# Peptides against a protein of PDB entry 3JWR, part 112

Target 1, 323 residues: chain A of PDB entry 3JWR
Amino acid sequence: TRELQSLAAAVVPSAQTLKITDFSFSDFELSDLETALCTIRMFTDLNLVQNFQMKHEVLCRWILSVKKNYRKNVAYHNWRHAFNTAQCMFAALKAGKIQNKLTDLEILALLIAALSHDLDHRGVNNSYIQRSEHPLAQLYCHSIMEHHHFDQCLMILNSPGNQILSGLSIEEYKTTLKIIKQAILATDLALYIKRRGEFFELIRKNQFNLEDPHQKELFLAMLMTACDLSAITKPWPIQQRIAELVATEFFDQGDRERKELNIEPTDLMNREKKNKIPSMQVGFIDAICLQLYEALTHVSEDCFPLLDGCRKNRQKWQALAEQ
Target 2, 298 residues: chain A of PDB entry 3JWR as posed
Amino acid sequence: TRELQSLAAAVVPSAQTLKITDFSFSDFELSDLETALCTIRMFTDLNLVQNFQMKHEVLCRWILSVKKNYRKNVAYHNWRHAFNTAQCMFAALKAGKIQNKLTDLEILALLIAALSHDLDHRGVNNSYIQRSEHPLAQLYCHSIMEHHHFDQCLMILNSPGNQILSGLSIEEYKTTLKIIKQAILATDLALYIKRRGEFFELIRKNQFNLEDPHQKELFLAMLMTACDLSAITKPWPIQQRIAELVATEFWEQGDQVGFIDFVCTQLYEALTHVSEDCFPLLDGCRKNRQKWQALAEQ

## One batch from the design tools (peptide)

Design b1_p30_2_s1 (made by RFdiffusion4, then SolubleMPNN; from b1_p30_2, 14 letters changed)
Fold by OpenDDE base, seed 4:
Structure b1_p30_2_s1 (fold): chain B 323 residues (1-323), chain A 30 residues (1-30)
Amino acid sequence: as target 1 above (323 residues)
Amino acid sequence: SEFFERLYKLALEADDNEVMEVIAKALGEA
């Protein structure tokens, strides 16, 4: 395609020029081509291209294929969300110095998972999919959309000309796919809520050990969630804009729930309750986000900007809730 | 450090920009 030719021929700017190592990174001013260039830089600077013998054209095609399989009519769960999740992962690995704690296969899997974790998202949650009796709800009982996202990821990875994992051994390939699956499934907040207590307890007791395979898996899950939720850590103007996108998507779901399912939406998805957004954001930060970024910062102190951003945004949302 | 994290939290709660700046510098963010 013309897009592939343009991307493959383009000079890829440095991570410094692209600012993709910054936790404060914003994609708002970037074109789709520039987001793809950023993605190439992430793979390159993590040594994934070299270590796994990726062909440049194949990587470019894969990135464009992933981007193409996000829906453009979804307000938040689109390519830009996936891209920002991957950028946060990159920043956590580089600036947060988590790269030194992980294997190359784990890093490869996390980056692929971050980019792929919401593939073909429809702008509705698992509850809506279940209640609408969608065919996917018959295939999967739990984490319905996350299973679908992984299936889409696997489809793309195995598509002709998109096989960025072709340089891996059979065992490396299997390991990578296992980690990708676990990482994508970990983005189900229900699973996060279920598992986070174990992680926080290990941290609190100073018993956390990444050499333990179970604790490694747990950490990768927590790291995925931290990156997936990283919008809450961004500078206030960026946070506000992303919160508007989330609210738009949630309200669209709520409108569909009323129309299609004859259900009164929850306050979070109720357009008529938009005045509760600030207080709900405070509640979300307190219930879900703060402890995660505290724990992550305990694992790697260089991740503090995520915690700092989260705290600052809590203050801003609290101030709005008091108005 | 855990110390700077706690101090930063207190500074945020008190809206103490000077303390926040000192902490940011100590953490290599300034």
Scores: peptide ipSAE 0.000, ipTM 0.273, DockQ to the pose 0.021
Fold by OpenDDE base, seed 2:
Structure b1_p30_2_s1 (fold): chain B 323 residues (1-323), chain A 30 residues (1-30)
Amino acid sequence: as target 1 above (323 residues)
Amino acid sequence: SEFFERLYKLALEADDNEVMEVIAKALGEA
């Protein structure tokens, strides 16, 4: 395609020029082509292209295929969300110095997972999928959408001309797919809530050990969640704009819940309760986000900008909630 | 990527009273 030809022939700017090592990064001003260029730079600077013998054209095609398999009519859970998740992962690995704590296969898996974790998202949550009796709800009992996202990821990875993992051994390939699956499934906040206590306790007791395979898997899950939720850490103007996108998608679901399911939506998804957004954001930060970024900062102090950003945004939302 | 009611249910299942309190407050129930 013309798009592939343009991407494959383009000069890829440095990570410094693209500012993709910054935790304060914003994609709002970037074209789709520029987001693809940023993605190439992430793979290159993490040594993934070299270490796993990726062909440049295959990587370009894969990136475009991933982008194409996000829906354009979804307000938040689209390519830009996946791209921002991957950028936060890249920043955490580089600026946050987590790269040195992980294997190349783990880094490869995390980056693929970050880009793929919401593939074919429909702008509705697992509860809606279950209550609407969607066909996907018959295939999976828990983490319905996350299983679907992984299935889409696997489909793309195995598609002709998109096989970025073709340079791996059979064992490396199996390991990578296992980690990708675990990382995508970890983005179900239901699983995060169930598992985070174990992680926080290991940190509190100073018993956290990345050499333990179970603790490594747990850490990768927490890191994925931290990147997935990283919009809450962004500078206030960026945070506000992203919050509007999230609200738009949630309100669209609420409207569908009224029309299709004949139910009153929750406050979070109720267009008529927009005035509750600030207090709900404070609650979300306190219940879900703060402890995660505190724990992540304990593992690597260079991740502090994520925690600091989260704290600053809490203050901003609290001030709005008091008005 | 949040659903407060689902999170509340999960917090309840995990006996996480602190999370439940924060969610309830955010929903205007506390």
Scores: peptide ipSAE 0.018, ipTM 0.515, DockQ to the pose 0.149
Fold by OpenDDE base, seed 3:
Structure b1_p30_2_s1 (fold): chain B 323 residues (1-323), chain A 30 residues (1-30)
Amino acid sequence: as target 1 above (323 residues)
Amino acid sequence: SEFFERLYKLALEADDNEVMEVIAKALGEA
């Protein structure tokens, strides 16, 4: 395609020029081509291209395929969300110095997972999929969409001309896919809530050990969630804009719940309850985000900007909730 | 937002009282 040709021929700017190591990064000013260039830089600077012998054209095609398999009519869970998740992962690995704590296969898997974790997202949650009796709900009992996202990820990875993992051994390939699957599934917040207590307790007791395979898996799950939720850590103007996108998508679901399912939406998805957004954001930060970024900062102090951003946004949302 | 409701539901399912309290407080229910 013309797009592929343009991307493959383009000079890829440095990570410094692209600012993709910054936790404060924003994609709002970036074209689709620039987001793809950023993605190439992430793979390159993590040594994934070299270590796993990726062909440049294949990587370019894969990136464009991933981008293409996000829906354009979804307000939040689109390519830009996936890209921002991956950028946060990259920043956490580089600026947050988590790269030194992980294997190359884990890093490869996390980056692929971050980019792929919401593939073909429909702008509705698992509960809606289940209640609408969608065919996907018959295939999977739990984490319905996350299983679908992984299936889409696997489909793309195995598609002709998109096989960025072709340089891996069979064992490396299997290991990578396992980690990708676990990482994508970990983005189900239900699983986060279920597992986070163990992680926080290990941190609190100073018993956290990344050499333990179970604890490693737990950490990768927490890191995925931290990157997936990283919008809450962004500078306030960015946070507000992303929150509006999230609200738009949730309200669209609420409207569909009323129209298609004859269900009254919850306050979170109720367009008429827009005035509750600030207080709900405070609650979300307190319930879900703060402890995670505190724990992550404990694992690597260089991740502090995520925690600091989260705290600052809490203050901003609280101020709005008091108006 | 769906995210918060999902989180609340997940917290409920996980019997995570701390999360439920925080969400409830944020929603003006506690």
Scores: peptide ipSAE 0.022, ipTM 0.542, DockQ to the pose 0.148; fails the geometry check
Fold by OpenDDE base, seed 5:
Structure b1_p30_2_s1 (fold): chain B 323 residues (1-323), chain A 30 residues (1-30)
Amino acid sequence: as target 1 above (323 residues)
Amino acid sequence: SEFFERLYKLALEADDNEVMEVIAKALGEA
């Protein structure tokens, strides 16, 4: 395609020029082509292209395929969300110095997972999928959408001309797919809530050990969630804009819940209760976000900007809730 | 909502994963 030719022929700017190592990064000003260039740079600077002998054209095609399999009519869970998740992963690996704590296969898997974790998202949550009796709800009982996202990821990875993992041994390939699956499934917040207590307890007791395979898996899951939720850590103007996108998508779901399911939406999904957004954001930060970024900062102090951003935004949301 | 905020705090204090799961679903992220 013309898009592939343009991407494959383009000079890829440095990570410094693209600012993709910054936790404060914003994609709002970037074109789709520039987001693809950023993604190439992430793979290159993590040594994934070299270490796994990726062909440049294949990587370009794969990136474009991933981007194409996000829906444009979804306000938040689109390519830009996946891209921002991957950028936060890249920043955590580089600026957060987590790269040296992980294997190349784990890094490869996390980056692929971050880009792929919401593939074909429909702008509705698992509860809606279940209540609407969608065919996907018949295939999976738990983490319905996350299983679908992984299936989409696997489909793309195995598609002709998109096989970025073709340079891996059979064992490396199997290991990578296992980690990708675990990482995508970890983005189900219900699973995060169930698992995070073990992680926080290990940190609290100073017993956290990345050499333990189970603890490694747990850490990768927590890191994925931290990147997925990273919008809450962004500078306030960026946070506000992303919160508007999230609210738009939630209100669209709420409107569909009324129309299609004849149910009253929850406050978060209710367009008429937009004035409650600030207080709900404070609650979300306290219940879900703060402890995660605190624990991540204990694993690597260089991740502190994520925690600091989350705390600052909590204060901003609290101030709005008191008005 | 004030209700969910209170519920978040209570669930967090009690380490109630079931309540937290319900809240996560209500937030539209699960």
Scores: peptide ipSAE 0.019, ipTM 0.489, DockQ to the pose 0.157

Design b1_p30_2_s2 (made by RFdiffusion4, then SolubleMPNN; from b1_p30_2, 15 letters changed)
Fold by OpenDDE base, seed 1:
Structure b1_p30_2_s2 (fold): chain B 323 residues (1-323), chain A 30 residues (1-30)
Amino acid sequence: as target 1 above (323 residues)
Amino acid sequence: SEFFARLYERALAADDNEVGAVIAEALGSA
């Protein structure tokens, strides 16, 4: 395609020029082509292209295929969300120095998972999928959308001309797919809530050990959630704009719940309760976000900008809630 | 929201599992 030719022939700017190592990064000014160039730079600077013998054209095709399999009519859970999740992963690995704590296969899996974790998202949560009796709800009992996202990821990875993992041994391939699956499934907030207590307790007791396979898996899950929720850490103008996108998508779901399911939406999904957004954001930060970024900063002090950003945005949302 | 504030107060006072279930339900992840 013309898009593939343009991407494959383009000079890829440095990570410094693209500012993709910054936790304060914004994609708002970037074209779709520039987001793809940033993605190539992430793979290159993490040594994934060299270490796993990726062909440039295959990587370009894969990136474009991933981007194409996000819906454009979804306000938040689109390519830009996946791209920002991957950028936060890249920043956490590089600037946050987490790269030094992980294997190349774990890094490869996390980057693929971050880009793929919401593939074919429909702008509705698992509860809506269950209540609407969608065919996907018949295939999976828990983490319905996350299983679907992984299935889409696997489909793309096995598609002709998209096989970025073709340079791996059979054992490396199996390991990578296992980690990708676990990482995508970890983006289900229900699983995060179920598992986070174990992680926080290990950190609190200074018993956290990345050499333990179970604790490694737990850490990768927490890191995925930290990147997926990273919009809450962004500079205030960026955070406000992303919060508006999230609210738009949630209100669209709430409108569908009323019309299609004849259900009164929760306050979070209710367009008539926009005035509650600031207080809901404070509650979300306190209940879900703060402890995660505190624990992550304890594992790597260089991740502090995520925690600091989250704290600053909590203060901003609290000030709006008092108005 | 008073709901999330109460959820957070309960999270501070209660076992992580009960708060997790209520948050998961509120977020539609359960």
Scores: peptide ipSAE 0.023, ipTM 0.653, DockQ to the pose 0.129
Fold by OpenDDE base, seed 4:
Structure b1_p30_2_s2 (fold): chain B 323 residues (1-323), chain A 30 residues (1-30)
Amino acid sequence: as target 1 above (323 residues)
Amino acid sequence: SEFFARLYERALAADDNEVGAVIAEALGSA
């Protein structure tokens, strides 16, 4: 395609120029082409292109295929969300120095997972999918959409001309796919809530050890969640804008719940409860986000900007909730 | 998640000063 030719022929700017190592990164001013260029740079600077012998054209095609398989009519869970998740992963790996704690296969898997974790998202949660009797709800009992996201990821990875993993041995391929699957499934917030206590307790007791395979898996899951939720850590103007996108998508679901399911939406998805957004954001930060970024910062102090951003945004949301 | 939606609903139904307590209780029951 013309798009592929343009991307493949383009000079890829440095990570410094693209600012993709910054935890404060924003994609708002970036074109789709620039987001693809950023993604190429992430693969390159993580040594994934070299170490796994990726062909440039194949990587470009894969990126464009992933981007194409996000819906444009979804307010938040679109390519830009996936891209920002991947950028946060890249920043955590580089600036946060998590790269030094992981294998190349784990890094490869995490980056692919971050970009792929919401593929074909419909702008509705698992509860809506279940209640709407969607065919996917018959295939999967739990983490319905996350299973679908992984299936889409696998489909793309195996599509002709998109096989960025073709340079891997069979064992490396199996390992990578296992980690990708676990990472995508870990983005189900219900699983995060279930598993995070173990992670926090290991940190609290100073018993956390990445040499333990189970603890490694747990850490990768927590890291994925930290990147997936990283909008809450962004500078306030960016945070507000992203929160508006999230609210838009949630309200769209709530409107559909009323219209299609004849159900009164929860306050989080109720357009009439827009005035509760600040208090809900404070609750979200306290219940879900703060402890995660505290724990991540304990694993690597260089991840502190995520925690600091989260704390600052809590203060901002609290101030709005008091008005 | 549905759990999170229910958590917020319960928290928002409580007094502002009790939101944290309601969240903590809901998380402890999960």
Scores: peptide ipSAE 0.024, ipTM 0.611, DockQ to the pose 0.072; fails the geometry check
Fold by OpenDDE base, seed 3:
Parts: C-alpha cells; sequence; structure tokens
Structure b1_p30_2_s2 (fold): chain B 323 residues (1-323), chain A 30 residues (1-30)
C-alpha cells in the first residue's frame, strides 16, 4: 500500500525528537504516520529489531495492521489508546529504568501486548458483552474482551507479511506468546484488582523479588495496568481531554444499554450524570490508580512522574468536584 | 459521585477481590 511504502521509506526521528521517553507525552498533535514512526522508534531503541532480527518492512506492515484493526468509531479504545499505552511502556522501560529489570523477551512481549491489548475493541466492556449475549460471551467466561484482543493479536502476528516474531526460536516464540497473553489478560481491571493486593503486600514487606517467576509475572501484569491507565498521570490538559473521550465512550455504552438491552446504566455510563465525572475520577484514582503508581515507584523510583501526575490530577478533579 | 465514593468505600472496606469485583462492576469489567 502507499501507506506502507511511505512508512517504510520514512526517516524515523530519534526518541528525543519524538519525546516518546517523556511520561508527559501527548499524541494529540501527531498524525497516524507519526504514531507509526514513534512505534518503530520504540522497537528500535529497545533493541528489539536487532535482537530478534525483525525486517523493517515486516515491522512497518505489522504496525499498520495493528492500527487498522482498531475501530475508528470508538471514542477511546482505539489506536491512539493502544499507542499511548505502548508509549507509557516505553517511557517506563527507558526513563523509568525498568528495561534493566526485564529480559528482552519480556520487553518484546510487553510492547507487542501494549499495542495489541485492545484490538478490535467495540467500545463496550465485558459486562455489556455478557448482558448482550454476544457470541464472544459463549467462548470465554471471564475477561471476554481481553481474550478476544489476544486472539486478534495472534491472528495479526501470524498473518503473511506481519510475522515480526519469525526470527525467534520456537521456545522464544512460545515464551513471548505466553507473556503477551498474560499481559493482555492483565488489562482486565477485575484481574488487576484480584492480584494487586499480593503485589502491594510484597512491596510493603520489602519482599518483592523479580527473580521469582511468579513475582515477575505479577509485576508484568501490574506494569501493563499502569501503562493502560497512564492517561490519569498525564498533564492536566491532556488528562482532561482523555477523560472526555472515556466519558464519551462510556456514555455511548450507557445509551446502548438503555436502547438495546433496556437496562439502566451505572452512573459511570449514564450521560445524565455527567456532572459526577469529577467525583468519579477522584474515586477511580483513589480506588485503582494511586496505590499502583506508588508501588511501581517503589520498584523503580524513576517512575515517580507517573505517581506525581496521578496525584496532581486527583487534586484537579477534587477541585472540580467541589464546585 | 456517590457511586464511585461507595465503590471506593466498599473497595477500602473489602478485600482486594471484593474491591475488584465492585470496581469491575462499576467499570463494566467482569
Amino acid sequence: as target 1 above (323 residues)
Amino acid sequence: SEFFARLYERALAADDNEVGAVIAEALGSA
């Protein structure tokens, strides 16, 4: 395609030029081509292209395929969300110095997972899928969408001309897919909440050890969630704009719940309760986000900007909730 | 909102699994 030719021939700017190492990064001003260039830079600067012998054209095609398999009619869970998740992962690995704590296969898996974790997202949550009796709800009992996202990820990875993992051994490939699956499934907030207590307790007791395979898996899951939720850490103008996209998607779901399912939506999905967004954001930060970024900062102090951003946005949302 | 406040309060009062279930329900995550 012309898009592939353009991308493959383009000079890829440095990570510094693209500012993709910054936790404060925003994609709002970036074209789709520029987001793809950023993604190439992430793979390159993490040494993934070299270490796993990725062909440039194959990587370009894969990126474009991943981007294409996000829906454009979904307000939040689209390519830009996946791209921002991956950018946060990149920043956490580089600026947050987490790269030094992980294997190349883990890094490869996390980056692929971050880009792929919401593939073919329909703008509705697992609860809607279940209640709508969607065929996917018959295939999977839990984490329905996350299983679907992984299936889409696997489909793309195995598609002709998109096989960025072709340079891996069979064992490396199996390991990578295992980690990708675990990482994508970890983006189910239900699983996050189920598992986070163990992580926080290990941190609190100073017993956290990345040499333990179970703790490593747990950490990768927490890191995925931290990147997935990273919009809450962004500078206030960025956070506010992203929160509007999230609200739009949630309200669209709520409207569908009323229309299609004859169900009264929860406050989070209820357009009529838009005035509750600030207080809901405070509650979300307190219930979900703060402890995660605190724990992540304990693993790597260089991740503090995520925690600081989250705290600052909590104050901003609280101030709006008091108005 | 009272909903998220209640979710948060329930989350604070509940074990991580119950918090998870409450927040998952609120966020529509199962």
Scores: peptide ipSAE 0.026, ipTM 0.671, DockQ to the pose 0.177; fails the geometry check
Fold by OpenDDE base, seed 5:
Structure b1_p30_2_s2 (fold): chain B 323 residues (1-323), chain A 30 residues (1-30)
Amino acid sequence: as target 1 above (323 residues)
Amino acid sequence: SEFFARLYERALAADDNEVGAVIAEALGSA
């Protein structure tokens, strides 16, 4: 395609030029081509292209395929969300110095997972999919959409001309896919809630050890969630704009719940209660976000900008809730 | 409804798993 030719021929700017190492990064000003260039830079600077012998054209095609499999009519869970999740992962690995704590296969898996974790998202949550008796709800009992996202990821990875993992041994390939699956499934907040207590306790007791395979898996799950929720850490103007996108998508679901399911939506999904967004954001930060970024900062102090951003945005939302 | 305000209060009361489950359900992840 013309898009592939343009991407493959383009000079990829440095990570410094693209600012993709910054926790404060925003994609709002970037074209789709520039987001693809940023993604190439992430793979290159993490040594994934060299270590796994990726062909440049294959990587370009894969990135474009991933981007194409996000829906354009979804307000928040689109390519830009996936791209921002991957950028936060890259920043956490580089600026947050987590790269030195992980294997090359784990890094490869996390980056692929971050880009792929919401593939073909429909702008509705698992509860809606289940209540609407969608065919996907018959395939999976739990984490319905996350299983679908992984299936889409696997489909793309195995598609002709998109096989970025062709340089891996059979064992490396199996390991990578296992980690990708676990990482994508970890973005289900229900699983986060179930598992976070173990992680926080290990940190609190100073017993956290990445050499333990179970604790490694737990950490990768928490890191994925931290990147997925990273919009809450962004500078206030960026956070506020992203919160509007999230609210738009949630209100669209609420409208569908009324119309299609004859259900009164929860406050989070209720357009008539948009004035409650500030107080809901404070509650979300306190219940879900703060402890995660605190724990992540204990693993690597260089991740502090995520925690600091979250705290600052809590203050901003609280001030709006008091008005 | 002060749904999330009540969730915050419950989180402070150290019922972290229950609060988390309620939030996950509300967000449609459960």
Scores: peptide ipSAE 0.024, ipTM 0.661, DockQ to the pose 0.116

